# Ledger of designs, part 183: peptides against a protein of PDB entry 3V4O

Target 1, 234 residues: chain A of PDB entry 3V4O
Amino acid sequence: DQPLAKDKVALLIGNMNYREHPKLKAPLVDVYELTNLLRQLDFKVVSLLDLTEYEMRNAVDEFLLLLDKGVYGLLYYAGHGYENFGNSFMVPVDAPNPYRSENCLCVQNILKLMQEKETGLNVFLLDMCRKRNDYDDTIPILDALKVTANIVFGYATCQGAEAFEIQHSGLANGIFMKFLKDRLLEDKKITVLLDEVAEDMGKCHLTKGKQALEIRSSLSEKRALTDPIQGTEY

## One batch from the design tools (peptide; made by RFdiffusion4, then SolubleMPNN)

Design b2_p26_5_s1 (from b2_p26_5, 13 letters changed)
Fold by OpenDDE base, seed 2:
Structure b2_p26_5_s1 (fold): chain B 234 residues (1-234), chain A 26 residues (1-26)
Amino acid sequence: as target 1 above (234 residues)
Amino acid sequence: AAAAAAAQAALDAQLQSYSPELPPLP
């Protein structure tokens, strides 16, 4: 039958009010809307805005404490970011200019820690740029990942590219969330859902040739965000 | 061509990149 989640937990981080970098607007609305959607999907959602490095690390630690065998874990991040050598780095609001990996949180490291929890599903939705940070050429040495076949990355943009928010409106979504929110509640395998979001985004004239969703997954089971929690009646 | 450029410029003006401006490399 369909997969079941032991529980469903999400950490949503939206960073906007950077101290040393341009301020953003969309993460506020994006986190809010995503929170509501994920709660409709019976996720336990922790939503945080404008986190310092210390606060982000603590939030991740607390998030990890909520994970356990069979739990669905979802991490959403909206804010400044970069990608070096296949590693995604979320930039805290107090990051210096320029920042280095030591100032940021490595998503792949979080994934490693999530794997140690034997989660049922690991979803990363990263609404951040993926341009290389030339100020940090350090290749992160990460622990080897397990072959868990339960990993999904939704990158708001392609490798080496930028992610955007719409500025003509005071409370507009980021481009990624603009399309994600329309499909997030669909009862579909998460990779299929994201693929549809990618197609929707591809039709947007605003970001044609500028931003495109990338899906990276190792998901051997038909797992969806709509999967029921074990022991619950619906 | 000019119209296309103007249209693209208008689109670009509607977008804010999530990439911060970094200082010049040494």
Scores: peptide ipSAE 0.312, ipTM 0.723, DockQ to the pose 0.881; fails the geometry check
Fold by OpenDDE base, seed 3:
Structure b2_p26_5_s1 (fold): chain B 234 residues (1-234), chain A 26 residues (1-26)
Amino acid sequence: as target 1 above (234 residues)
Amino acid sequence: AAAAAAAQAALDAQLQSYSPELPPLP
């Protein structure tokens, strides 16, 4: 049986030009290339760069409005970030130094809201660091997640570790996107696809011992990004 | 060992972390 999506929607955010933190370069290229790939997969893609906290929250709200029962939702983020107590925080470009949770967007809160939409698949691709922010001592108490068995996290790096971009004058991919883009169009279960990306990254001397992909999932069905949209011919 | 350390240092210098250095805690 071929799984079907009611629709496929993606929000891509790349933050580079931070006001109070080091500027990045790779998110520009990464968002652009991922946009093109996801559109080939018939995703409706909204791609945004250099968002303030206010703009990021609005973008997420608008993204959620496009989600409904059976819809595939994908959130990609590239930029500064941190992880406290298993919660991932995306850092807006206007975040203070140091930033705290009240200045950032919590990915797990977004997941909770996606579950309320009864989505068919929830994919998070997070190209950010996962180091603890010691300046944020808030212990988040999140609403309990439902058991939907349709969740996939692709973390660019391991828990407590850092994600990197190549430091040179030109434009280049971040480490995660460098490997992801080569496999994204493959017709495979999304967790299998990401596992292969992890193997590719693991063979690269540049990242050995520094950055490794982590997959966290509860996916009980063979869902793929290539799954056709219901009512369409394939 | 020294050669390996130097090679790793050179490799590390080619990468920029997505985690900014924060001021030291008081």
Scores: peptide ipSAE 0.314, ipTM 0.723, DockQ to the pose 0.863; fails the geometry check
Fold by OpenDDE base, seed 4:
Structure b2_p26_5_s1 (fold): chain B 234 residues (1-234), chain A 26 residues (1-26)
Amino acid sequence: as target 1 above (234 residues)
Amino acid sequence: AAAAAAAQAALDAQLQSYSPELPPLP
Protein backbone atom coordinates (compact mmCIF):
# COMPACT_ATOMS: atom_id res chain seq x y z
CA ASP B 1 0.00 0.00 0.00
CA GLN B 2 1.93 2.96 -1.35
CA PRO B 3 1.64 6.17 0.67
CA LEU B 4 0.40 9.09 -1.38
CA ALA B 5 0.93 12.81 -1.07
CA LYS B 6 -1.89 15.22 -1.83
CA ASP B 7 0.83 17.54 -3.09
CA LYS B 8 4.47 18.22 -2.35
CA VAL B 9 5.70 21.70 -1.47
CA ALA B 10 9.13 22.88 -0.36
CA LEU B 11 10.47 26.18 0.91
CA LEU B 12 14.23 26.55 0.71
CA ILE B 13 15.98 29.45 2.40
CA GLY B 14 19.67 30.21 2.18
CA ASN B 15 21.02 33.15 4.15
CA MET B 16 24.58 34.23 3.43
CA ASN B 17 25.01 37.98 3.25
CA TYR B 18 24.42 38.94 6.84
CA ARG B 19 24.63 42.59 7.76
CA GLU B 20 25.94 42.21 11.28
CA HIS B 21 27.36 38.67 11.19
CA PRO B 22 30.00 36.75 9.23
CA LYS B 23 29.02 36.07 5.66
CA LEU B 24 28.59 32.51 4.40
CA LYS B 25 29.12 30.92 0.99
CA ALA B 26 27.68 27.42 0.80
CA PRO B 27 23.95 28.23 1.14
CA LEU B 28 23.88 29.50 -2.44
CA VAL B 29 25.09 26.21 -3.86
CA ASP B 30 23.15 24.11 -1.39
CA VAL B 31 19.83 25.77 -2.16
CA TYR B 32 20.48 25.48 -5.88
CA GLU B 33 21.33 21.80 -5.79
CA LEU B 34 18.51 20.92 -3.42
CA THR B 35 16.07 22.79 -5.64
CA ASN B 36 17.02 20.67 -8.62
CA LEU B 37 16.76 17.46 -6.65
CA LEU B 38 13.38 18.26 -5.13
CA ARG B 39 12.00 19.23 -8.53
CA GLN B 40 13.00 15.80 -9.77
CA LEU B 41 10.87 14.48 -6.93
CA ASP B 42 7.92 16.54 -8.19
CA PHE B 43 8.05 19.07 -5.39
CA LYS B 44 6.81 22.55 -5.96
CA VAL B 45 9.86 24.46 -4.81
CA VAL B 46 10.23 28.04 -3.68
CA SER B 47 13.88 28.94 -3.26
CA LEU B 48 14.94 32.20 -1.66
CA LEU B 49 18.25 33.75 -0.66
CA ASP B 50 19.30 36.41 1.83
CA LEU B 51 15.99 37.12 3.48
CA THR B 52 15.34 39.81 6.04
CA GLU B 53 13.16 39.03 9.01
CA TYR B 54 10.18 40.54 7.25
CA GLU B 55 10.84 38.60 4.06
CA MET B 56 11.38 35.34 5.92
CA ARG B 57 8.11 35.68 7.79
CA ASN B 58 6.31 36.45 4.55
CA ALA B 59 7.92 33.49 2.83
CA VAL B 60 6.81 31.17 5.61
CA ASP B 61 3.29 32.59 5.49
CA GLU B 62 3.10 32.01 1.75
CA PHE B 63 4.50 28.53 2.19
CA LEU B 64 1.82 27.73 4.75
CA LEU B 65 -0.88 28.85 2.32
CA LEU B 66 0.24 26.10 -0.03
CA LEU B 67 -0.18 23.44 2.64
CA ASP B 68 -3.36 21.48 3.17
CA LYS B 69 -4.56 18.08 4.29
CA GLY B 70 -2.22 15.37 3.08
CA VAL B 71 0.33 17.73 1.54
CA TYR B 72 4.01 17.01 2.07
CA GLY B 73 5.75 20.09 3.39
CA LEU B 74 9.52 20.45 3.42
CA LEU B 75 11.42 23.36 4.91
CA TYR B 76 15.14 23.66 4.27
CA TYR B 77 17.25 26.33 5.89
CA ALA B 78 20.92 27.08 5.54
CA GLY B 79 22.45 29.94 7.48
CA HIS B 80 23.21 31.17 10.95
CA GLY B 81 21.09 29.77 13.70
CA TYR B 82 20.91 28.76 17.31
CA GLU B 83 18.93 26.52 19.62
CA ASN B 84 17.60 27.44 23.04
CA PHE B 85 15.68 24.94 25.14
CA GLY B 86 14.95 22.69 22.20
CA ASN B 87 13.69 25.51 20.00
CA SER B 88 15.51 26.14 16.73
CA PHE B 89 15.88 29.71 15.53
CA MET B 90 16.71 30.72 11.98
CA VAL B 91 18.57 34.02 11.76
CA PRO B 92 17.55 36.57 9.10
CA VAL B 93 20.24 38.54 7.31
CA ASP B 94 19.22 41.79 9.01
CA ALA B 95 19.36 40.39 12.52
CA PRO B 96 21.27 42.54 15.00
CA ASN B 97 24.41 41.52 16.82
CA PRO B 98 23.65 40.05 19.22
CA TYR B 99 20.28 38.76 18.12
CA ARG B 100 17.37 37.49 20.17
CA SER B 101 14.42 35.22 19.49
CA GLU B 102 12.29 38.23 18.61
CA ASN B 103 14.64 38.84 15.67
CA CYS B 104 14.48 35.25 14.45
CA LEU B 105 12.05 32.63 13.22
CA CYS B 106 11.25 29.70 15.47
CA VAL B 107 11.08 26.41 13.58
CA GLN B 108 8.84 24.75 16.15
CA ASN B 109 6.34 27.55 15.73
CA ILE B 110 6.31 26.85 12.00
CA LEU B 111 5.75 23.18 12.75
CA LYS B 112 2.76 24.07 14.90
CA LEU B 113 1.27 26.01 12.03
CA MET B 114 1.97 23.17 9.61
CA GLN B 115 0.13 20.78 11.90
CA GLU B 116 -2.91 23.02 11.74
CA LYS B 117 -2.92 22.39 8.00
CA GLU B 118 -3.18 18.63 8.60
CA THR B 119 -0.18 17.96 6.36
CA GLY B 120 0.73 14.42 5.38
CA LEU B 121 4.40 14.90 6.16
CA ASN B 122 6.48 17.64 7.77
CA VAL B 123 10.19 17.58 6.99
CA PHE B 124 12.68 20.07 8.36
CA LEU B 125 16.23 20.08 7.07
CA LEU B 126 18.16 22.53 9.19
CA ASP B 127 21.70 23.34 8.12
CA MET B 128 22.54 25.67 10.96
CA CYS B 129 24.28 25.68 14.29
CA ARG B 130 22.52 24.49 17.40
CA LYS B 131 24.57 26.24 20.04
CA ARG B 132 22.82 28.11 22.79
CA ASN B 133 22.54 31.86 22.41
CA ASP B 134 23.53 33.23 25.79
CA TYR B 135 22.24 36.67 24.86
CA ASP B 136 18.72 35.36 24.51
CA ASP B 137 17.14 34.77 27.90
CA THR B 138 13.67 34.32 26.45
CA ILE B 139 11.99 31.01 27.05
CA PRO B 140 9.32 30.75 24.39
CA ILE B 141 6.13 29.12 25.51
CA LEU B 142 4.82 27.46 22.41
CA ASP B 143 1.43 25.92 22.00
CA ALA B 144 1.40 22.20 22.52
CA LEU B 145 2.06 20.24 19.37
CA LYS B 146 -0.50 17.79 18.13
CA VAL B 147 0.27 14.10 17.95
CA THR B 148 0.44 13.73 14.19
CA ALA B 149 3.24 11.16 13.85
CA ASN B 150 4.40 12.74 10.59
CA ILE B 151 7.37 14.86 11.67
CA VAL B 152 10.99 14.52 10.63
CA PHE B 153 13.87 16.76 11.61
CA GLY B 154 17.19 16.42 9.91
CA TYR B 155 19.64 18.52 11.86
CA ALA B 156 22.98 19.13 10.19
CA THR B 157 24.59 18.86 13.61
CA CYS B 158 24.02 17.59 17.12
CA GLN B 159 22.38 19.47 19.93
CA GLY B 160 24.67 22.17 21.24
CA ALA B 161 27.05 21.71 18.33
CA GLU B 162 28.02 23.65 15.24
CA ALA B 163 27.41 23.13 11.56
CA PHE B 164 30.10 23.98 9.05
CA GLU B 165 30.85 24.77 5.47
CA ILE B 166 34.17 24.20 3.79
CA GLN B 167 36.19 27.32 3.20
CA HIS B 168 37.11 27.12 -0.43
CA SER B 169 37.94 29.65 -3.09
CA GLY B 170 35.28 28.13 -5.29
CA LEU B 171 31.69 27.19 -4.73
CA ALA B 172 31.25 24.16 -2.51
CA ASN B 173 28.52 22.55 -0.47
CA GLY B 174 28.11 22.71 3.23
CA ILE B 175 28.95 19.48 4.98
CA PHE B 176 25.32 18.42 5.38
CA MET B 177 24.35 18.98 1.76
CA LYS B 178 27.54 17.32 0.53
CA PHE B 179 26.19 14.01 1.74
CA LEU B 180 22.46 14.63 1.54
CA LYS B 181 22.51 15.29 -2.19
CA ASP B 182 23.92 11.84 -2.94
CA ARG B 183 20.96 10.03 -1.41
CA LEU B 184 18.01 12.40 -1.62
CA LEU B 185 16.49 10.73 -4.68
CA GLU B 186 16.45 7.26 -3.14
CA ASP B 187 13.06 5.62 -2.71
CA LYS B 188 13.32 5.05 1.01
CA LYS B 189 11.51 6.09 4.13
CA ILE B 190 12.80 9.57 4.85
CA THR B 191 14.20 8.60 8.25
CA VAL B 192 16.07 5.66 6.71
CA LEU B 193 17.44 7.91 4.01
CA LEU B 194 18.69 10.40 6.57
CA ASP B 195 20.23 7.62 8.62
CA GLU B 196 22.28 6.59 5.62
CA VAL B 197 23.33 10.21 5.14
CA ALA B 198 24.41 10.25 8.76
CA GLU B 199 26.59 7.20 8.19
CA ASP B 200 28.17 8.76 5.12
CA MET B 201 28.87 11.96 7.02
CA GLY B 202 30.39 9.95 9.83
CA LYS B 203 33.04 8.66 7.46
CA CYS B 204 34.23 12.16 6.67
CA HIS B 205 37.46 12.78 8.51
CA LEU B 206 37.07 16.53 8.02
CA THR B 207 34.18 16.78 10.45
CA LYS B 208 34.76 13.77 12.66
CA GLY B 209 34.08 14.87 16.19
CA LYS B 210 32.94 18.28 14.95
CA GLN B 211 29.66 17.72 13.16
CA ALA B 212 27.23 14.82 13.07
CA LEU B 213 23.74 14.53 11.67
CA GLU B 214 20.89 14.18 14.14
CA ILE B 215 17.54 12.72 13.18
CA ARG B 216 14.54 13.53 15.32
CA SER B 217 11.33 11.99 14.13
CA SER B 218 7.87 10.83 14.94
CA LEU B 219 6.89 9.09 11.72
CA SER B 220 4.49 6.18 11.96
CA GLU B 221 4.17 5.59 8.23
CA LYS B 222 6.67 4.66 5.54
CA ARG B 223 6.70 8.11 3.98
CA ALA B 224 9.32 8.95 1.38
CA LEU B 225 10.13 12.05 -0.61
CA THR B 226 9.61 9.85 -3.67
CA ASP B 227 5.98 9.15 -2.77
CA PRO B 228 3.73 9.87 -5.74
CA ILE B 229 1.23 12.69 -5.74
CA GLN B 230 -2.36 11.54 -5.47
CA GLY B 231 -3.98 11.21 -8.87
CA THR B 232 -0.69 11.03 -10.72
CA GLU B 233 0.61 7.67 -9.56
CA TYR B 234 1.43 5.02 -12.17
CA ALA A 1 49.69 11.95 18.56
CA ALA A 2 51.27 15.29 17.75
CA ALA A 3 51.07 14.58 14.05
CA ALA A 4 47.42 13.64 14.34
CA ALA A 5 46.68 16.82 16.26
CA ALA A 6 48.42 18.92 13.66
CA ALA A 7 46.51 17.22 10.88
CA GLN A 8 43.22 17.83 12.63
CA ALA A 9 44.11 21.46 13.23
CA ALA A 10 44.76 21.87 9.54
CA LEU A 11 41.38 20.36 8.74
CA ASP A 12 39.66 22.57 11.29
CA ALA A 13 41.13 25.62 9.64
CA GLN A 14 39.19 24.73 6.50
CA LEU A 15 35.84 24.94 8.26
CA GLN A 16 33.57 27.94 8.66
CA SER A 17 31.07 27.71 11.48
CA TYR A 18 27.47 28.75 11.02
CA SER A 19 27.66 30.27 14.49
CA PRO A 20 28.50 33.96 14.46
CA GLU A 21 30.93 35.50 16.86
CA LEU A 22 29.06 37.43 19.50
CA PRO A 23 30.41 40.06 21.85
CA PRO A 24 31.61 38.84 25.21
CA LEU A 25 29.09 38.62 27.98
CA PRO A 26 29.46 41.26 30.71
Scores: peptide ipSAE 0.321, ipTM 0.732, DockQ to the pose 0.878; fails the geometry check
Fold by OpenDDE base, seed 1:
Structure b2_p26_5_s1 (fold): chain B 234 residues (1-234), chain A 26 residues (1-26)
Amino acid sequence: as target 1 above (234 residues)
Amino acid sequence: AAAAAAAQAALDAQLQSYSPELPPLP
């Protein structure tokens, strides 16, 4: 039987205009395009740009309020970021230089909270770097995650590596979104879909050897972003 | 070798990293 979603909710965050760090360009168009695609997939989408730490935390809190048992939750982030000890940190636009974990939002903490909502699917699409932040010596001790087998991480790059955007005179996608957008509407298991995106990205000479998609998942069911919402007629 | 290096430099110039340069560690 085809899996069904109780509902589908997405939070998209694009940070570009950093106060103490280099400005980015691609998150604007990436968030916009992803918003349109997810809406076609019947997601309820909240899209936000250039969030301070306070605003990001509030956005996540509001996002969590929309989650419930069986709901598909998707978090997309494009911006500066880092990874320490397997924990992903999203950097708000008002983060200091250098930033530390106390200034940032830990994705794994959000995942823990999503699990408490008994979501049907948790998808994280993280278009950020995954380099170690040497200025952050904190070793996070996170609460143990439940074994839910419904988690998918799409990292724009490999562990310890960087994610990039293409510098054009005008607006252009980041590398991750450039390939993701072409396949996002496909009716395939989300991990299969991302694997195909990874293959497409691998053919890009521009980022060969510099950026590669990493998929981390424990998804035990054939769940897709195209899965129908319960109670809806198609 | 020089041509390859130049080509790579040109490609690198087209990319913006999502990792900012941090100040040197003390």
Scores: peptide ipSAE 0.309, ipTM 0.722, DockQ to the pose 0.865; fails the geometry check

Design b2_p26_5_s2 (from b2_p26_5, 11 letters changed)
Fold by OpenDDE base, seed 3:
Structure b2_p26_5_s2 (fold): chain B 234 residues (1-234), chain A 26 residues (1-26)
Amino acid sequence: as target 1 above (234 residues)
Amino acid sequence: AAAAAAAQAALDSLLQSYSPELPPLP
């Protein structure tokens, strides 16, 4: 009755050194720590930093090929982003200023592709801005996730993330990762785990009103990142 | 299975090519 993963694969992307946009610092440490945590959870982890549009698309495409029936997938992105009318976009480091949808990766399109893979669990975590881009005229995508897709989408948004990073000298976690890392190894349903992270963020005086975690899921089963891989002894 | 293995190899290659050395955490 315990859910089993056919395999566990994760792609982590941290974009920091933008060519035409403000540089970030937190994604480096966040990707590093998340990599170590996911490895403890027996994920096969690929961690990439400072990807161009071509590299990001290629990485996501190859990651999607790893997804199959019963596989647990986790896609994490930290960097610049925007949202227009329900469409979220990840911004590559070589994106022009202003960036447009044709130069960015659409999260909803990736989610559509993920739901076709019949995964056991698919987690998509975004740590990026949720600001409107007035220079993008992309038509909103209104398709909902399939009920059977077992997809969990977490969107961590911060107003003034750049200001937060500037105030900290050296290497420091982003706000989302600061709270996520304390709970990620817990044997809990992933939606419950993320909800607790959201609550922790909301209670902290440093993050209250500045950082929020939105969770959307099509998950009807008690699936956890700690679920064992089928055919392996733990 | 073969496709998954090939994809993993491609991702590993990408990692080697584009991932910088991560500094130690403080």
Scores: peptide ipSAE 0.023, ipTM 0.593, DockQ to the pose 0.016
Fold by OpenDDE base, seed 4:
Structure b2_p26_5_s2 (fold): chain B 234 residues (1-234), chain A 26 residues (1-26)
Amino acid sequence: as target 1 above (234 residues)
Amino acid sequence: AAAAAAAQAALDSLLQSYSPELPPLP
């Protein structure tokens, strides 16, 4: 019994040109390559670069409007970020230095909103650091998440660790996307796919011990990014 | 193993962290 998606929608955000923080390079090419791959998977893709806090919040709001019961939602983010108490924060390009949670977007809050849409699958691919921000002493109290068993987090790095890009004059992928792009089109359960990406990262002597993928999931069904859209099955 | 270590060192020198440098805590 092939799982079906009502629709497939992705929001890709790459932040590079920060006003008060070091500039990045890889998000440009990473967003571009991921866009092409997801389109091959029949995702409706919105790709945005260098978003302010206001623009990021608007983009997320618009993304949420495209979600509904049974829709596959995928959020990809590449840029500066941090993690406090299990909450992931994406940093807009106009964030101050230092920044706080009030300046950033909480991924878990977005997940909560996605759950309200009764989505068929929620995938977060977060290419950002997960180090604690010592300047942010706030502990966000988020609403309790529903038990939907359709959540997948692909963290580019381990808890408390850093994610990296290659500092090159030309266009090059971040470490996460370097391996993800080679497997993204495979017809496999998304958690299995990501596990294979993790193995690839671990086997490569260039990245072994430097960056490792973490998968956090509650996925009770064999959902894949390749799942056909309802009404278009072949 | 030695070649891998050398390659890793070379890569490390080219890596940029996605964690910004923040001012020191008081």
Scores: peptide ipSAE 0.290, ipTM 0.739, DockQ to the pose 0.711; fails the geometry check
Fold by OpenDDE base, seed 5:
Structure b2_p26_5_s2 (fold): chain B 234 residues (1-234), chain A 26 residues (1-26)
Amino acid sequence: as target 1 above (234 residues)
Amino acid sequence: AAAAAAAQAALDSLLQSYSPELPPLP
C-alpha cells in the first residue's frame, strides 16, 4: 500500500552571476540547502550554478532522460525569470538585456515533456520573478496538464527579492526556501506540504502581501517526497 | 547503497559534462 518510487532524481539550478542583469545571492545557499535535504530523502541530486542557455537546455534534457515510469523527479530553479500570459521563462546567465523567449527556457514546454514520462511524481519548483517582459511578444502556449501526469508545479514569487538580497549581508536563504526547508522532510502528500508552505508564507509578517506560492497540480495519487525507493530497505 | 552511489555518480558525470556542479559551501 505504501507508494514506491522507482527512483528519485533531482536537478537544481541556481543562476546568480548574470552577465547583463543584476546579480543574485540567494540561489547559492538555497540550492545548497535543498541539495542536502533532498539527499536525505534519497534523491539523486545534481546541483548546478550559473548556467548559460546552452548549459541549461542540456541539463534539462539530460534530466528528462532520467525520468521514466514510476520515477520521482524534482526540478528546482532559482534565478531571474518572467511571465507573459501564463508562459513562464527561466533566464540563463548569458541572456541579453533585454532578454526574449528565444534566450530563455519555457517552463510550460518542460512541463509538457515531463508529463510524457509517466513518472510517479514530478515536482517543478520556481523561485523567480513573475513580472511581464514587455520585450517579449511570444504567443502563449498553454497546454493543460494531463490528469495522470502526477505533476506538481510550484511558483514562488518574490516582490522585492532584489531589495532583500541587497539589504542582507552575507549568504542567506531566499524567503521561499526558508519556509520550504522547514517542511520538506515531512511525510505528507506533496501538495499538502506545499500548501502548508504557502500558508506559512502568507502568515509570516515578513512575507505577508509580498510573497506568494502558486500551486498547480495534476496529482490524483498520494505521493510524498519521503516515499521509499522500490527495492531499498530503510 | 552501492547501486545508489553508482547511479548518483553516473548522474553527476552526465550532467557535469554540460555544466559545472555546485561547489561545496565554505
Scores: peptide ipSAE 0.023, ipTM 0.582, DockQ to the pose 0.016
Fold by OpenDDE base, seed 2:
Structure b2_p26_5_s2 (fold): chain B 234 residues (1-234), chain A 26 residues (1-26)
Amino acid sequence: as target 1 above (234 residues)
Amino acid sequence: AAAAAAAQAALDSLLQSYSPELPPLP
């Protein structure tokens, strides 16, 4: 039997206009295009730009409240970030320079909360750098994802993202979104789809050795973003 | 704050021109 979603909800966050950090441009276009694609997949999409720490925490909290048994959730973030020995952090636009973990949102904490929701599918996509922050003294907390959590975590790493945006004048997609958008509507298991995106990125001479997609999954079922919502006739 | 609000408004207007209104957060 084809798996069904109880509902489909997505939160997309794009941070660009940082107060104390370099400004970005790609998140605007990437959030826009991803919004349109997810709507074609019958997701209820909330797209937010340039969030402060307070606004980001509230948005994520509200999104988590929408997650429930059988719900398909997708959380996407594009902006500045850092990683210290397994702890990844999303940086709000009002973060100080230098920023610390107290000023940022911990990805692993969010993932921990997501796994408690018994979702049918939960996809978390990060499009941010994985630079080390020498000013952060946070102790690493590494918790394994539960096998039953149906979580797919995609981490698109970018070396020199700022340089890429500067070199390409105008409104252009980030590298990850450039490849993701071509496959996102395919009726495939989400882990297979993301694996193919990773392969496409690896074959491109422009991205080879510069961009990589790390995928972590506890998904044991065949779940796709194209799965229909319960009670709907498609 | 003003720049963030302007960016949000720009995205909202763009999205509304090509897609249905975004659902509010609860």
Scores: peptide ipSAE 0.018, ipTM 0.467, DockQ to the pose 0.021

Design b2_p26_5_s3 (from b2_p26_5, 9 letters changed)
Fold by OpenDDE base, seed 3:
Structure b2_p26_5_s3 (fold): chain B 234 residues (1-234), chain A 26 residues (1-26)
Amino acid sequence: as target 1 above (234 residues)
Amino acid sequence: AAAEAAREAELDSLLQSFSPELPPLP
């Protein structure tokens, strides 16, 4: 029948003011807009900006503790990043130049931990570049997601591409957020929703051939961000 | 039971400590 969430929790991280890397602008607006949208979806949202390695690790650890059976979790990151042979890394603001894996947070490691939580739904959205880091020799972590993990992984930009910022309505947005915000409140299976976002990106002359959205999921149920929280009317 | 209470307490603590209000968009 209608899927229900035990609870809804979200952690949003936007890194902009890097110490040793180019500063970004879009994460501020993107985190702001996503926060407001997720609150409309009854998510309890923690929004953080400009996190050091220690702060990011702590935030993710705390978020993982909030995940439990039946909980809907959403983790969003906007900032610098890289991908080497299937391993994706989020870059804290205090990362050195060049950064290495020991200075960054491994996405696949986090996903591995998420799949053990038996969540009702877990969405991980990355709005970062996927360029190779020639200074990192980390070997691939390519464990497949468990079928029961109910994880949906969205990765903005294509392999090897930098994240682009665009001006929209006088504000600088990430390309992913520009299209995501138009559909996020729709009552659709989350993978269908994200697929439509990807199609919208492909139809736009500004992003066609430049930016893309990769979607990976182990979701076998029709779950949506609009699913009601257990104990509430719907 | 106890685990749920602990989770809720941690969520509240996290929200209070790490979720400042974002400034209005320009």
Scores: peptide ipSAE 0.022, ipTM 0.625, DockQ to the pose 0.014
Fold by OpenDDE base, seed 1:
Structure b2_p26_5_s3 (fold): chain B 234 residues (1-234), chain A 26 residues (1-26)
Amino acid sequence: as target 1 above (234 residues)
Amino acid sequence: AAAEAAREAELDSLLQSFSPELPPLP
């Protein structure tokens, strides 16, 4: 029995040109490559670069509105970030230095909102550092995350480590995307696919100990990014 | 069918509300 998606939508965010923080390069290529791949998988893809806090919050809000019962959603972020007290934060390009939680988007809050949607599949991929922000001692009080089905979360950086970038084809490329792009089009359960990506990263001497993919999933069905959209023939 | 079409139209509208999409790589 082939699982079906009601629709497929993706929001990709790559932040590079930070005002008060080091500029990044990898997100440009990574977002571009991921956009191309997801479109081959029949996703409706919106790709955005260098979002301010306002723009980023708005984009996420709009994306959440796109999620509905049976829809396959994918949210990807590449940029600066940090992790404090079990909470991860995505940093907009206009964030001050030092940035604090009120300047950033809390990943766990977004995940909670995603869990409220009865999506057929919901994938959240982060390519950002998990470094502690010593300038932010705020402990956000978050409601407990619900145990809902069909949520897959990938965090593509070692805890406490900064993002590691490598040169690829003359351009800076994120480590995660380097390995993800080799497998993303495979017709496999998404958690299996990501696990294989994680293994590839772990076996590579260039990335071992530098980057890792943490996978968290509540997916109880054999859902794949390659699953056809309802009403179409494949 | 009509309901599905309406949903698709809404999705398109929401997608259009985003900032310009990623330009081609240099």
Scores: peptide ipSAE 0.024, ipTM 0.614, DockQ to the pose 0.013
Fold by OpenDDE base, seed 5:
Structure b2_p26_5_s3 (fold): chain B 234 residues (1-234), chain A 26 residues (1-26)
Amino acid sequence: as target 1 above (234 residues)
Amino acid sequence: AAAEAAREAELDSLLQSFSPELPPLP
């Protein structure tokens, strides 16, 4: 009765030391925290910091190769980004100023590729801004996710789509990770878990009206990050 | 079985190539 994962793999990317953009600090602590938590959940975690475009593309490509039928995948990105016409872009540290789509990784393209892997669960979490990039006029064609994709997409940002601007002094978690880490180990359906995180963010006086978590899901099955890996004792 | 072995090999390759130990937090 217990859902089983064929395997659990995660790619965490935190970009901070941008060459031509404001430097960030939160991704460092957030990646460390999430790495620790996911390892407790028996994820095989690849954590990378300050990736160039080339490195990011390679990392994502290699990660996609790990996805397969029944595999639980999680991709997390924290850094600069933007959103144009429903398309979200992750910004590498070597992106020019201004950056354009050709310099960045398109989230929707990655999601499209992920849905073809027939994963048992695929979670994509973005902690980046959703501001429009006026210097990018690319109009990509978006395809709907397959109903069987089992993809959960979480987009954490602040009001005004300026998530990257809200940073704590020193080495503190970002707001999203602050709430996520409190629930991530709970044995709950991932969409329920993320909904509760969103509610927590909405109830907190510090984040109410300032931070939001948008959740999109094609998950039609009960799947949790705590689901055991097939072949292991549980 | 062969597909699983291939995936495992790819995972090992990824981990080896892209997963260096994170430096200590400052």
Scores: peptide ipSAE 0.022, ipTM 0.643, DockQ to the pose 0.014; fails the geometry check
Fold by OpenDDE base, seed 2:
Structure b2_p26_5_s3 (fold): chain B 234 residues (1-234), chain A 26 residues (1-26)
Amino acid sequence: as target 1 above (234 residues)
Amino acid sequence: AAAEAAREAELDSLLQSFSPELPPLP
């Protein structure tokens, strides 16, 4: 009665070397760590660093083409971002200062497209700021996510709070990845797994009250990243 | 089967084009 994935595909994006915004360090190590972990989970992983708007859009579009019925997809982004009026935006490295929504990728739009793919599981993990962008008052009207979309969305910081872990100057993992990597290989429903990560973050005195993981899901089935790929023996 | 093969081909193409070997960590 083990759930099966038709295939497993992941796109990891780490933006660090921004042209007009503070440079980041954590995404580098985080992308590497996550890449290795997902490969252990039999994901086919595409890992990209320092993407321009054009490159990010292309990467996401190509990733979406890989999604299909029963496929497990994982999209990870680490970099600058913002959240305005419930809409989250990933910031490309070539974004202007100040940036606006048209310069960025709207997470909710991507999620909307993901839900149309009838994936077995679709995980979207964001390690970015949820700070309000005062220079953008765009309020997109988006359709609600479908209940049967099997989408899990993880947002590794609080609304209005800046993800301070992305400001790391060293080669240590970001806070989110620090805790995620300890549990990612566990054979648990992905929402349970992420919830435990959130709890771990909350228990740590270094992150308590400073960094949090918000989880949103439309996952009504027991799906885990460890689920085997159909037709394969692992 | 044909659709799966097409998707696999696309995936392979994507992996080759978009997933270059990451540089070693500093």
Scores: peptide ipSAE 0.024, ipTM 0.642, DockQ to the pose 0.014; fails the geometry check

